# Ledger of designs, part 3: peptides against a protein of PDB entry 4J2C

Target 1, 107 residues: chain A of PDB entry 4J2C
Amino acid sequence: MEDPFFVVKGEVQKAVNTAQGLFQRWTELLQDPSTATREEIDWTTNELRNNLRSIEWDLEDLDETISIVEANPRKFNLDATELSIRKAFITSTRQVVRDMKDQMSTS

## One batch from the design tools (peptide; made by RFdiffusion4, then SolubleMPNN)

Design b1_p8_4_s1 (from b1_p8_4 with H4E Y6F)
Fold by OpenDDE base, seed 1:
Formats: sequence, C-alpha cells, structure tokens
Structure b1_p8_4_s1 (fold): chain B 107 residues (1-107), chain A 8 residues (1-8)
Amino acid sequence: as target 1 above (107 residues)
Amino acid sequence: SPLEEFYS
C-alpha cells in the first residue's frame, strides 16, 4: 500500500498557494474601498476562509499520522530525516495560516 | 479516508 501522506501534503500546498492569492486580493479590496464591491469582498473573504479551514483540517490529519508513526516506529520504518521534514511542513504551514488569520481578525 | 486506511 502506498503512503498517502504526500498526496495530502500536495493538496495542502495547492490550497496555501490559492489562499495567498486570495489574501492579497482581500488586502487590496480593503485598502481601497472605492474599487471594491461588497460582493467581491464577501466572495474573496469566504473563499479565503474556506481554503484556510481546509488547510487546517488537513494539517490536523497529517499531524495525527505523525503521532501514529511515533507511537509505532517499527511498523512504518520512517527515518528521522523524513519524519523531521513532515513535522517541519506542518509547523511552517500552520504559521503561514496563522499570519493570515491574525491579519484578517484585526482588520 | 486514505490516511485512515494506511495509518490504521
């Protein structure tokens, strides 16, 4: 059976890229109200929130797999380097999401 | 899910 971790990781990466684009537009719309419609603001905000929520959900699932592997290391035979890469991805991605959410909550 | 199946 193939390890699906990297498939989900790839989906998260794509969602992050999408969210970053939406976040940029969200910022632009709020900085210049004269060029922004309520409809576009709402659409952008909702799409952004949906992407961020999707990312967070996938990160929780990925994080759980790490806990399972660490509890049963011999079953999965992952080396320390690979495990570190997986952990680093989750940590850094959570930070990216947090930064966007923090700015959205204070605007 | 695929994750659940592989990591179960």
Scores: peptide ipSAE 0.582, ipTM 0.938, DockQ to the pose 0.872
Fold by OpenDDE base, seed 5:
Structure b1_p8_4_s1 (fold): chain B 107 residues (1-107), chain A 8 residues (1-8)
Amino acid sequence: as target 1 above (107 residues)
Amino acid sequence: SPLEEFYS
């Protein structure tokens, strides 16, 4: 059986890219209200939040796999480098999400 | 889910 970690990782990466685009547009809409409609603001905000929520959920699942692997190292036999890369991905992605959420909550 | 199937 192929390890599905990378499939979910790929989905998270795509969602991050999408969220970054939406966040940029969200910022632009707030910076120039004359170009913004309530409809686009609402749509962009909702799409962005949905993407961020999806990412966070996937990251929790990915993080759980780390715990499982660490609790059962011989069962999965992942090398330290791969495990480190997985952990780093989760940590860095959480930071990206957190930064966007922090800016949204203060606006 | 695939994760649950593989890691559980």
Scores: peptide ipSAE 0.582, ipTM 0.937, DockQ to the pose 0.866
Fold by OpenDDE base, seed 2:
Structure b1_p8_4_s1 (fold): chain B 107 residues (1-107), chain A 8 residues (1-8)
Amino acid sequence: as target 1 above (107 residues)
Amino acid sequence: SPLEEFYS
């Protein structure tokens, strides 16, 4: 059986890219009200939030797999390098999401 | 889920 971690990782990466695009638009809309409609602001905001929530949920699942692997390393046979890469991905992605959320909450 | 199945 192929490790589904990479599938979910890929989905998260795609969602991050989408979120970043939406965040950019969100920022633009709020910076120049003359070119923004309430409808687009609401749509963009909702889409962005949905993507961020999806990412966060996936990250929680991915993070749990790390704990599972560490609890039973022989079963999964992952080396330290691979595990570090996975952890780094989760950590860095959470930071990216957090940065966007922080800016949204203060705007 | 795939994760649950693989990591169970």
Scores: peptide ipSAE 0.582, ipTM 0.937, DockQ to the pose 0.896
Fold by OpenDDE base, seed 3:
Structure b1_p8_4_s1 (fold): chain B 107 residues (1-107), chain A 8 residues (1-8)
Amino acid sequence: as target 1 above (107 residues)
Amino acid sequence: SPLEEFYS
């Protein structure tokens, strides 16, 4: 069977793109209150938080697979470069999410 | 989940 890691990775990447779009709109709404409504701000904020939460959940699952592979290297026989790419994806994506969350919490 | 099926 195919390694589902890449399927989940793709879903995370899609969610990140969606979140970034929502974050951009969120920023625009807060920067120009005259063009914003409470309804759109609330909707955008909720959608953004939901996407970020979904990403974080998937990243935890992906991170767990790394631990499983490292505990059973002979079972999976993953290339060192591939494992490095997987780890880098999780680390960089967590940073992207953290940056958005930090900005939202300080607004 | 797909991950659980493959990795456990």
Scores: peptide ipSAE 0.581, ipTM 0.937, DockQ to the pose 0.848

Design b1_p8_4_s2 (from b1_p8_4 with H4K Y6F)
Fold by OpenDDE base, seed 4:
Structure b1_p8_4_s2 (fold): chain B 107 residues (1-107), chain A 8 residues (1-8)
Amino acid sequence: as target 1 above (107 residues)
Amino acid sequence: SPLKEFYS
């Protein structure tokens, strides 16, 4: 069986890109109300939240695989470099999500 | 899920 980690990682990356685009539009709509409708604000907010929740869900699954690999190193035969890359991806992606959520909660 | 199948 092929390692599905990279498939989920790719899905997360796509969701991050989508969320960043939605977040940019969200900020634009709030910065200039004259160019915004309540409908678009609500739609954008909802889509953004959906993407962020999707990312967080996938990150939890990816994070669990890290724990499993570390508990069973011989079974998976991953080198230290690959494991570090996986951990860094999860950490940095969580930070990106947190930054967007923090701004949404205070605006 | 694929992750569960591979890692469990």
Scores: peptide ipSAE 0.559, ipTM 0.931, DockQ to the pose 0.904
Fold by OpenDDE base, seed 5:
Structure b1_p8_4_s2 (fold): chain B 107 residues (1-107), chain A 8 residues (1-8)
Amino acid sequence: as target 1 above (107 residues)
Amino acid sequence: SPLKEFYS
């Protein structure tokens, strides 16, 4: 059986890219109200939040796999480098999401 | 989910 970690990782990466685009537009709409409609603001905000929520959910699942692997190292036999890469991905992605959420919360 | 199936 192929390890599905990378499939979910790929989905998270795509969602991050989408969220970054939406966040940029969200910022632009707030910076220049004359170009913004309530409809686009609402749509952009909702799409952005949905993407961020999806990412966070996937990251929790991915993070759980790390715990499972660490609790059962011989069962999965992942090398330290791969495990480190997986952990780094989760950590860095959480930071990206957190930064966007913090800015949205204060606006 | 695939993760659950693989890691459970």
Scores: peptide ipSAE 0.558, ipTM 0.931, DockQ to the pose 0.867
Fold by OpenDDE base, seed 1:
Structure b1_p8_4_s2 (fold): chain B 107 residues (1-107), chain A 8 residues (1-8)
Amino acid sequence: as target 1 above (107 residues)
Amino acid sequence: SPLKEFYS
C-alpha cells in the first residue's frame, strides 16, 4: 500500500500558495478602500478563510499520522530524517497560517 | 480516508 502522506502534503502546499495569494489581495483591498468593493472583500475573505481552515484540518490529520508512527515505529520503518522532515513541514506551515490569521484578526 | 486506512 502506498503511503498517502505526501499526497496530502502536496494538497496542503497548494492550499498554502493559494492562501498567500488571497492574503495579498485581502491586504491590498483593505489598504485602499477606494479600489475595493464589499463583494470582492467578502469573496476574498471567505476564500482565504476556507483555504486556511482546509490547511489546518489537513495538518491535524498529518500530525496524527506522526503520533501513530512514533507509537509504533517498527511497523512503519520510517527513518529519523524522514520523520523530522514531516514534523518540520507541519510546524512551519502552522506558523505561516498563524501569521496570516493574526493579521486578519487585528485588521 | 486514505490516511486513516494506511495508518490504522
Scores: peptide ipSAE 0.557, ipTM 0.931, DockQ to the pose 0.869
Fold by OpenDDE base, seed 3:
Structure b1_p8_4_s2 (fold): chain B 107 residues (1-107), chain A 8 residues (1-8)
Amino acid sequence: as target 1 above (107 residues)
Amino acid sequence: SPLKEFYS
């Protein structure tokens, strides 16, 4: 059967793209209040937070699969390079999410 | 969960 890791990875990547678009709009709205409404700011903020939360949830699940594989290497027999790519994806994506959250919390 | 099905 197909490894669902890549399905979830794809969903995370899509959510990241959506979040980045929302974050860009969020930044624009806060930088130019004359063109912003409270309604759009609130909507954008909520949508952004929801997407970030969804990403974090999926990353936890993906990270758990890494632990399972490392605890049972013979069962899954994953290539070292493939495992490295999976770990790198989780690490880099967490950093992207963290950067957006940090900027939102300090605004 | 598809992950749970495959990894557990």
Scores: peptide ipSAE 0.555, ipTM 0.930, DockQ to the pose 0.773

Design b1_p8_4_s3 (from b1_p8_4 with H4R Y6F)
Fold by OpenDDE base, seed 4:
Structure b1_p8_4_s3 (fold): chain B 107 residues (1-107), chain A 8 residues (1-8)
Amino acid sequence: as target 1 above (107 residues)
Amino acid sequence: SPLREFYS
């Protein structure tokens, strides 16, 4: 069976890219209210929040797999380098999400 | 889910 970690990782990466685009638009809309409609602000905000929640959900699942692997190293036989890359991906992605959420909460 | 199927 193929390891599904990479499938979910890919989905998270796509969601991050989408969220970053939405966040940029969200910032632009709030910086120039004269050119922003309430409809687009609401849509952008909701889509952004949905993507961020999706990312956070997937990261929780991915993080759990790491805990499972570390608790059962012989069963999965992942090398240390791959496990390190997986951990780094989760950590860095959480920070990206946190930064966007922090800026949204202060606006 | 695929993750649950692969990871115990």
Scores: peptide ipSAE 0.564, ipTM 0.932, DockQ to the pose 0.829
Fold by OpenDDE base, seed 1:
Structure b1_p8_4_s3 (fold): chain B 107 residues (1-107), chain A 8 residues (1-8)
Amino acid sequence: as target 1 above (107 residues)
Amino acid sequence: SPLREFYS
């Protein structure tokens, strides 16, 4: 039985890339209103928020798996380095999401 | 979910 952690991790990574693209467009639209329609602003904003929400939800699930592993280390026998990588991924991804959300809340 | 099944 393969560990589904990597599948979800991959989905999160894809969502992050998508969100970053949407965030860039969102910034561009707000910085130059002459090139922005209300429809595109709304669409971009909604898509961005949806992606960020999806990421946050997946990160929560991934974080729970770490707690389960740490509570039952012998059951999963996960390499310490691998566990650190998983934790680092969640931490860094949360920071990326937080940075985008912070900028959105101030604009 | 796959995560739940694997980690439960």
Scores: peptide ipSAE 0.563, ipTM 0.932, DockQ to the pose 0.823
Fold by OpenDDE base, seed 3:
Structure b1_p8_4_s3 (fold): chain B 107 residues (1-107), chain A 8 residues (1-8)
Amino acid sequence: as target 1 above (107 residues)
Amino acid sequence: SPLREFYS
């Protein structure tokens, strides 16, 4: 049975890339309203928010797995390096999401 | 959830 952590990690990475593209478009639309329609603004905003929420949900699940592993280390046989990489991924990804959300809340 | 099944 393959470790599903990497599957979810991959999905999160894909969602981050998608969100960053949507965020760029969102910024462009708000920067030049003359070239933006209400429909595209709404669509972009909603898609962006949906992606961010999806990422946050997955990160919570991934974070929980770390707690489970740390509670039962011998069951999963993860070394310190791998665990560190997993933790770093969650931390850095949360920061990326937070940065986008902060900018959206101020616009 | 695949995660829940693997990590319990």
Scores: peptide ipSAE 0.562, ipTM 0.931, DockQ to the pose 0.864
Fold by OpenDDE base, seed 2:
Structure b1_p8_4_s3 (fold): chain B 107 residues (1-107), chain A 8 residues (1-8)
Amino acid sequence: as target 1 above (107 residues)
Amino acid sequence: SPLREFYS
């Protein structure tokens, strides 16, 4: 059976790219109100928040799989390198999300 | 979910 971790990882990566695009637009809209409508600001903000929430939810699920693997290593037979890569992905992605959320909360 | 099913 194919490990679904990679599928979810891929979905998270796509969602991050989408969120980063939305975040860039969000920043632009707030930086220059003359180029922004309230409708686009609201839409962009909501879409961004939805994407971030989706990412966070997936990351929680991915993080749980790490714990499961570590608790039952022989069942999954993942080497340390692969686990490290998975952990690093979750950690770095959470940081990316956190950075965007921090900037949104201070604006 | 696929994750839950695989990682059960």
Scores: peptide ipSAE 0.561, ipTM 0.931, DockQ to the pose 0.853

Design b1_p8_5_s1 (from b1_p8_5, 4 letters changed)
Fold by OpenDDE base, seed 2:
Structure b1_p8_5_s1 (fold): chain B 107 residues (1-107), chain A 8 residues (1-8)
Amino acid sequence: as target 1 above (107 residues)
Amino acid sequence: SLRDKYLN
């Protein structure tokens, strides 16, 4: 059986890819209004925000599992390397989300 | 939830 962490990790990764695509389109629409309709801007913005929110929620769940594992090392028997990889994924993904959110908030 | 899976 696959660790449930990886299932959610995979979902987050897919959501990040989707968000990045939406963010790119969002940037394009705002950069050149002649190519944009209000409807697409609104749709893209909302979809992007929804994806980012979903990612953040999943990251919180993933982050909580780290605490659970660290509190119960004998039960899960994860080595330091794997735990570091999990932590790094959460940290780096949060940064990716934060970067997009920062750009959206300043525009 | 993922948390529940880890706690159970």
Scores: peptide ipSAE 0.409, ipTM 0.891, DockQ to the pose 0.024
Fold by OpenDDE base, seed 1:
Structure b1_p8_5_s1 (fold): chain B 107 residues (1-107), chain A 8 residues (1-8)
Amino acid sequence: as target 1 above (107 residues)
Amino acid sequence: SLRDKYLN
């Protein structure tokens, strides 16, 4: 019986890796227009935004589980260290997403 | 949903 939190966490991690790759390509396309087509720019931008949105949605779900656990500590009896790791993952991932979004909004 | 799994 796998904890469903880790299933979603894994999906988020995969989406982050994908987004980072798309972000790198997005940056490359904008830095050298001679190698960029409008079609690829649009595709990359859309895929990147879709991935970031997916991540943000999953992070909200993950965050809700933390709230549920903290509201019912005796029911779940989750280790404090594990809970901290879960919180840290959400916080750090949100920062990664925010950094990419900030750079996209200024370009 | 993930939330449902935690609420049940």
Scores: peptide ipSAE 0.420, ipTM 0.895, DockQ to the pose 0.024
Fold by OpenDDE base, seed 5:
Structure b1_p8_5_s1 (fold): chain B 107 residues (1-107), chain A 8 residues (1-8)
Amino acid sequence: as target 1 above (107 residues)
Amino acid sequence: SLRDKYLN
């Protein structure tokens, strides 16, 4: 059975890929209004925000597990390298989400 | 939830 952390990590990674595709389309639609309909802009924006929100929720869940592990090191026996990788994933993914959100809010 | 799996 796979570690449940990596199951959620995988789901986050898929959602990030989806969000990046939606973000690219969102950018394209705004850069060339002649190819954009209000319906597609709204759909793309909503789908993108939904994906970003899903990612943020999962990241909070993942982040909480790290706190649990750090509070109970003997129970889980994870080495420093693995914890570092898990933390780095959350941090970097949050930054990716933040960058997209910042661009959306300033457009 | 993932949290529950870690707490139990």
Scores: peptide ipSAE 0.415, ipTM 0.894, DockQ to the pose 0.024
Fold by OpenDDE base, seed 4:
Structure b1_p8_5_s1 (fold): chain B 107 residues (1-107), chain A 8 residues (1-8)
Amino acid sequence: as target 1 above (107 residues)
Amino acid sequence: SLRDKYLN
């Protein structure tokens, strides 16, 4: 896409989808230990954590661009609607990550 | 980086 913001946004979205799948598997493995191997638990846990960290890092990068745009409105000329959408994406995605992390920390 | 693209 023209704006590099959307490239990273797309990567975050893919990572979220991956993390959600891994989280579901992680939950299943812990709910039925008799069918879970240590190897799969470890792999799933590590992959999930890696994806979550990747998302968090990208969100920080995306969030910084918003600050840059807001500090330089004349340079970028982004409308309020677009900025609102970008902010909402970051906020909602952070919440999704937080929810998964909270559940992982209590297990 | 994304930041650099915005600052340049």
Scores: peptide ipSAE 0.410, ipTM 0.892, DockQ to the pose 0.024

Design b1_p8_5_s2 (from b1_p8_5, 3 letters changed)
Fold by OpenDDE base, seed 4:
Structure b1_p8_5_s2 (fold): chain B 107 residues (1-107), chain A 8 residues (1-8)
Amino acid sequence: as target 1 above (107 residues)
Amino acid sequence: SLRSKYLE
């Protein structure tokens, strides 16, 4: 059974990987100003923020599906293990995003 | 939206 949850999950995972790369570059640029231009700092910062916002939006969408499934268990027939995996993915991904945002002092 | 697909 194809579940659109996994499509969005995959998109979130890709965005997380992208964000982690951008975050690493962001850190490098700020730690060594001699190798950094303002243009790259701005670009990296903006791209990182955009990815983080995209992830947060998708996580809200994914989280809503959890509520829908739990409210309609007979319709979807998802087992407890699968639901736990989905919930854990959302929780852990939110933490990853939060950690990056905290270090950037962004909202 | 993802939500709408679940509510179909």
Scores: peptide ipSAE 0.391, ipTM 0.884, DockQ to the pose 0.024
Fold by OpenDDE base, seed 5:
Structure b1_p8_5_s2 (fold): chain B 107 residues (1-107), chain A 8 residues (1-8)
Amino acid sequence: as target 1 above (107 residues)
Amino acid sequence: SLRSKYLE
């Protein structure tokens, strides 16, 4: 059976890829207004925000598991390397989301 | 939820 952490991790990774595609299109539409309709801009913006929100929720869930594991080390018996990888994934993914959100808020 | 699985 798969570790449930990695199941959610995989879902987050897929959502990040989707968001990055939407973000690219969003930037393209704003870069060349002649190719952009308000309808597509709104759709892309909404889809992107929904994906980012989904990612943030999953990251919060993943982050909570870290706290649970650290509070109960003998129950889960995860080594420091694995915990470090899990933490790094959450941190780096949050940064990716933050970068997109920052650019969206300033445009 | 993922949290629930860890608390089982």
Scores: peptide ipSAE 0.394, ipTM 0.886, DockQ to the pose 0.024
Fold by OpenDDE base, seed 2:
Structure b1_p8_5_s2 (fold): chain B 107 residues (1-107), chain A 8 residues (1-8)
Amino acid sequence: as target 1 above (107 residues)
Amino acid sequence: SLRSKYLE
């Protein structure tokens, strides 16, 4: 029996890895136009944006569970360490997403 | 949704 939090966490982690790969390619394409086509730029950009949006949505869900757990501590019986790890994951992942989005929004 | 699972 697996906690559904970890299922979504795993999906987010995979999506982050995918996004990071796409982001790297995105930067490469924009840094050297001679190696880039408009089609790949558009594809990469769209895929990256889609992944980031998916991650953000999942993070909102994950974050909401934190509130639920904190409001019902006896029901879930999570210790402080586990809760801290969950919170840290959300915080750090949001930062990773934010960093990519900030760079993508530059002119 | 994940929220729904936690509210079960």
Scores: peptide ipSAE 0.388, ipTM 0.883, DockQ to the pose 0.024
Fold by OpenDDE base, seed 3:
Structure b1_p8_5_s2 (fold): chain B 107 residues (1-107), chain A 8 residues (1-8)
Amino acid sequence: as target 1 above (107 residues)
Amino acid sequence: SLRSKYLE
């Protein structure tokens, strides 16, 4: 039986890895038009956006669990270090997503 | 949902 937080965390991590790969390809396609087709650009862009949205949705759910835990410390009794790791994951992942979105919006 | 699991 796995902690439900880490199940979603794992899914987010996979989605981040996928998004980063798509982002890299997206960048390559735009930087070298001679090797790019509009079809691949569109597909890559759409897949990337879908992954980013999925990540953002999951991060909201993960963030909500933090709020629940902090509002009910006696019930959950989470270790302070564990809680910090959970918060840090959400914060850092949001930054990764933000960076990709910023670069896409300025292109 | 994840929320539901935490409210159980």
Scores: peptide ipSAE 0.396, ipTM 0.887, DockQ to the pose 0.023

Design b1_p8_5_s3 (from b1_p8_5, 4 letters changed)
Fold by OpenDDE base, seed 4:
Structure b1_p8_5_s3 (fold): chain B 107 residues (1-107), chain A 8 residues (1-8)
Amino acid sequence: as target 1 above (107 residues)
Amino acid sequence: SLSDKYLN
């Protein structure tokens, strides 16, 4: 059986890719208002925020599993390198989300 | 939730 952690990780990665595309479009729409409709701006903004919220929720769930594993090391017996990779993924992904949110809040 | 799977 596959580790369910990787299922959620995969979903987060897909959502990040989607969010990055939406963020780029969001930036383009705001940089050139002549090519933008209010409808597309609103749609893009909403889709972007939805993806970011989804990512943040999944990251909390992923982060909680790490706490569970660290509290029960004998039960899971995860490789130290694997655990480090999982932590790094959450940390780096949170930063990516934070960067996009910061730019959206100041625009 | 994912965490529930780990706790079971």
Scores: peptide ipSAE 0.335, ipTM 0.883, DockQ to the pose 0.024
Fold by OpenDDE base, seed 2:
Structure b1_p8_5_s3 (fold): chain B 107 residues (1-107), chain A 8 residues (1-8)
Amino acid sequence: as target 1 above (107 residues)
Amino acid sequence: SLSDKYLN
């Protein structure tokens, strides 16, 4: 049976990949205005922001499950390695999102 | 939410 954590993790990973592509395009559009339309800039910006918000929401949900599992170790029976992997995913993904947001806010 | 699934 599939662990629901990994379902959301997979969705987050897909959203991250999408966001990274959008972010790359976003930077390209701003770096070379001659090749950019306002419509594409707006679309890209909005899509990027939407993806980032979606990721952040899912990460909060994923993070909450960590607390639940740690509070009820016997119920879930997850080993330390698996928990570490889950935590690392959340931490690293938050950093990826933060880096994109920081660049968007300062450009 | 995912957390709800864990709580149930």
Scores: peptide ipSAE 0.336, ipTM 0.883, DockQ to the pose 0.024
Fold by OpenDDE base, seed 5:
Order: structure tokens, then C-alpha cells, then sequence
Structure b1_p8_5_s3 (fold): chain B 107 residues (1-107), chain A 8 residues (1-8)
């Protein structure tokens, strides 16, 4: 059986990759208006926002498990290294999402 | 949710 944390982690990673692709396209569309349609801009923007929200939701769930594990160390018996990796993933992913959102809000 | 699985 796979650890359910890693299942969600994998889903988040996939969503991040998708979002990054959409973000790149979003940037390209805005940088070259002559080749951009309002329809594609809107579609890309909406898809990007949806992916970002999905990621944020999953991160909240992942983050909650950290609290559960830390409150019940005997039950889960995760070493410090693994816990640090999990925390780092959440933190770094949140930053990636934040960076994209910041750029979108100012454009 | 994932958290629910951890609590079960």
C-alpha cells in the first residue's frame, strides 16, 4: 500500500506542472497581443486559476497531516528527515503558487 | 480527505 500522503503529493506535482505550462502560455499571450485572442486569454486564465486552487486545497490537506503526525508521533513514527521533506514540499510549492498568483494579479 | 485517512 502506498502512503496516501505521496499520492496527493504526486497529484500536486502534476497540477504544478500543468499550471506552469498554462502560466507560460498566459505570459506569452499577454506579451504578444497580435497573436492572442480574448477567448484564449480567458480560457488560459481560468484554467490556470482552477489548477492553482486545486493545488492550494491539496496543500492545505497535506499540511494538516503534518499537524496530525506531529501530534501523534508514536502512531506514525516518521523520522525527522521525512517530516522535513514533507514540510519543505508544501512550503516550496506554496511559494511557486504565490509567485504565479502575484504576477497574475499585477497584469 | 487525506486527513480523514490519517485519523482513521
Amino acid sequence: as target 1 above (107 residues)
Amino acid sequence: SLSDKYLN
Scores: peptide ipSAE 0.345, ipTM 0.886, DockQ to the pose 0.024
Fold by OpenDDE base, seed 3:
Structure b1_p8_5_s3 (fold): chain B 107 residues (1-107), chain A 8 residues (1-8)
Amino acid sequence: as target 1 above (107 residues)
Amino acid sequence: SLSDKYLN
């Protein structure tokens, strides 16, 4: 099996792509109300929120593994480059989620 | 959870 970290990372990446598509549709619906129904807006909003929450939970789990590795460096023996990439993925993905959430909160 | 796999 693949490293479990990268399995979850892949799932997060897929969820981010899905969320970005939903977010785009969400903005389109709100920008042109004449082509939008309340039902589609509500559905899109709900699906988007669900995806964002899923991502946030996975990121917390991924982040916890970083703490475990850093607390037990001899056990895991990850090189600095790999650890840096893992941290960067979590940080950048959290920012992507925050940006979408911030825009949703102001609408 | 993913963390459990790291702790085992």
Scores: peptide ipSAE 0.348, ipTM 0.887, DockQ to the pose 0.024

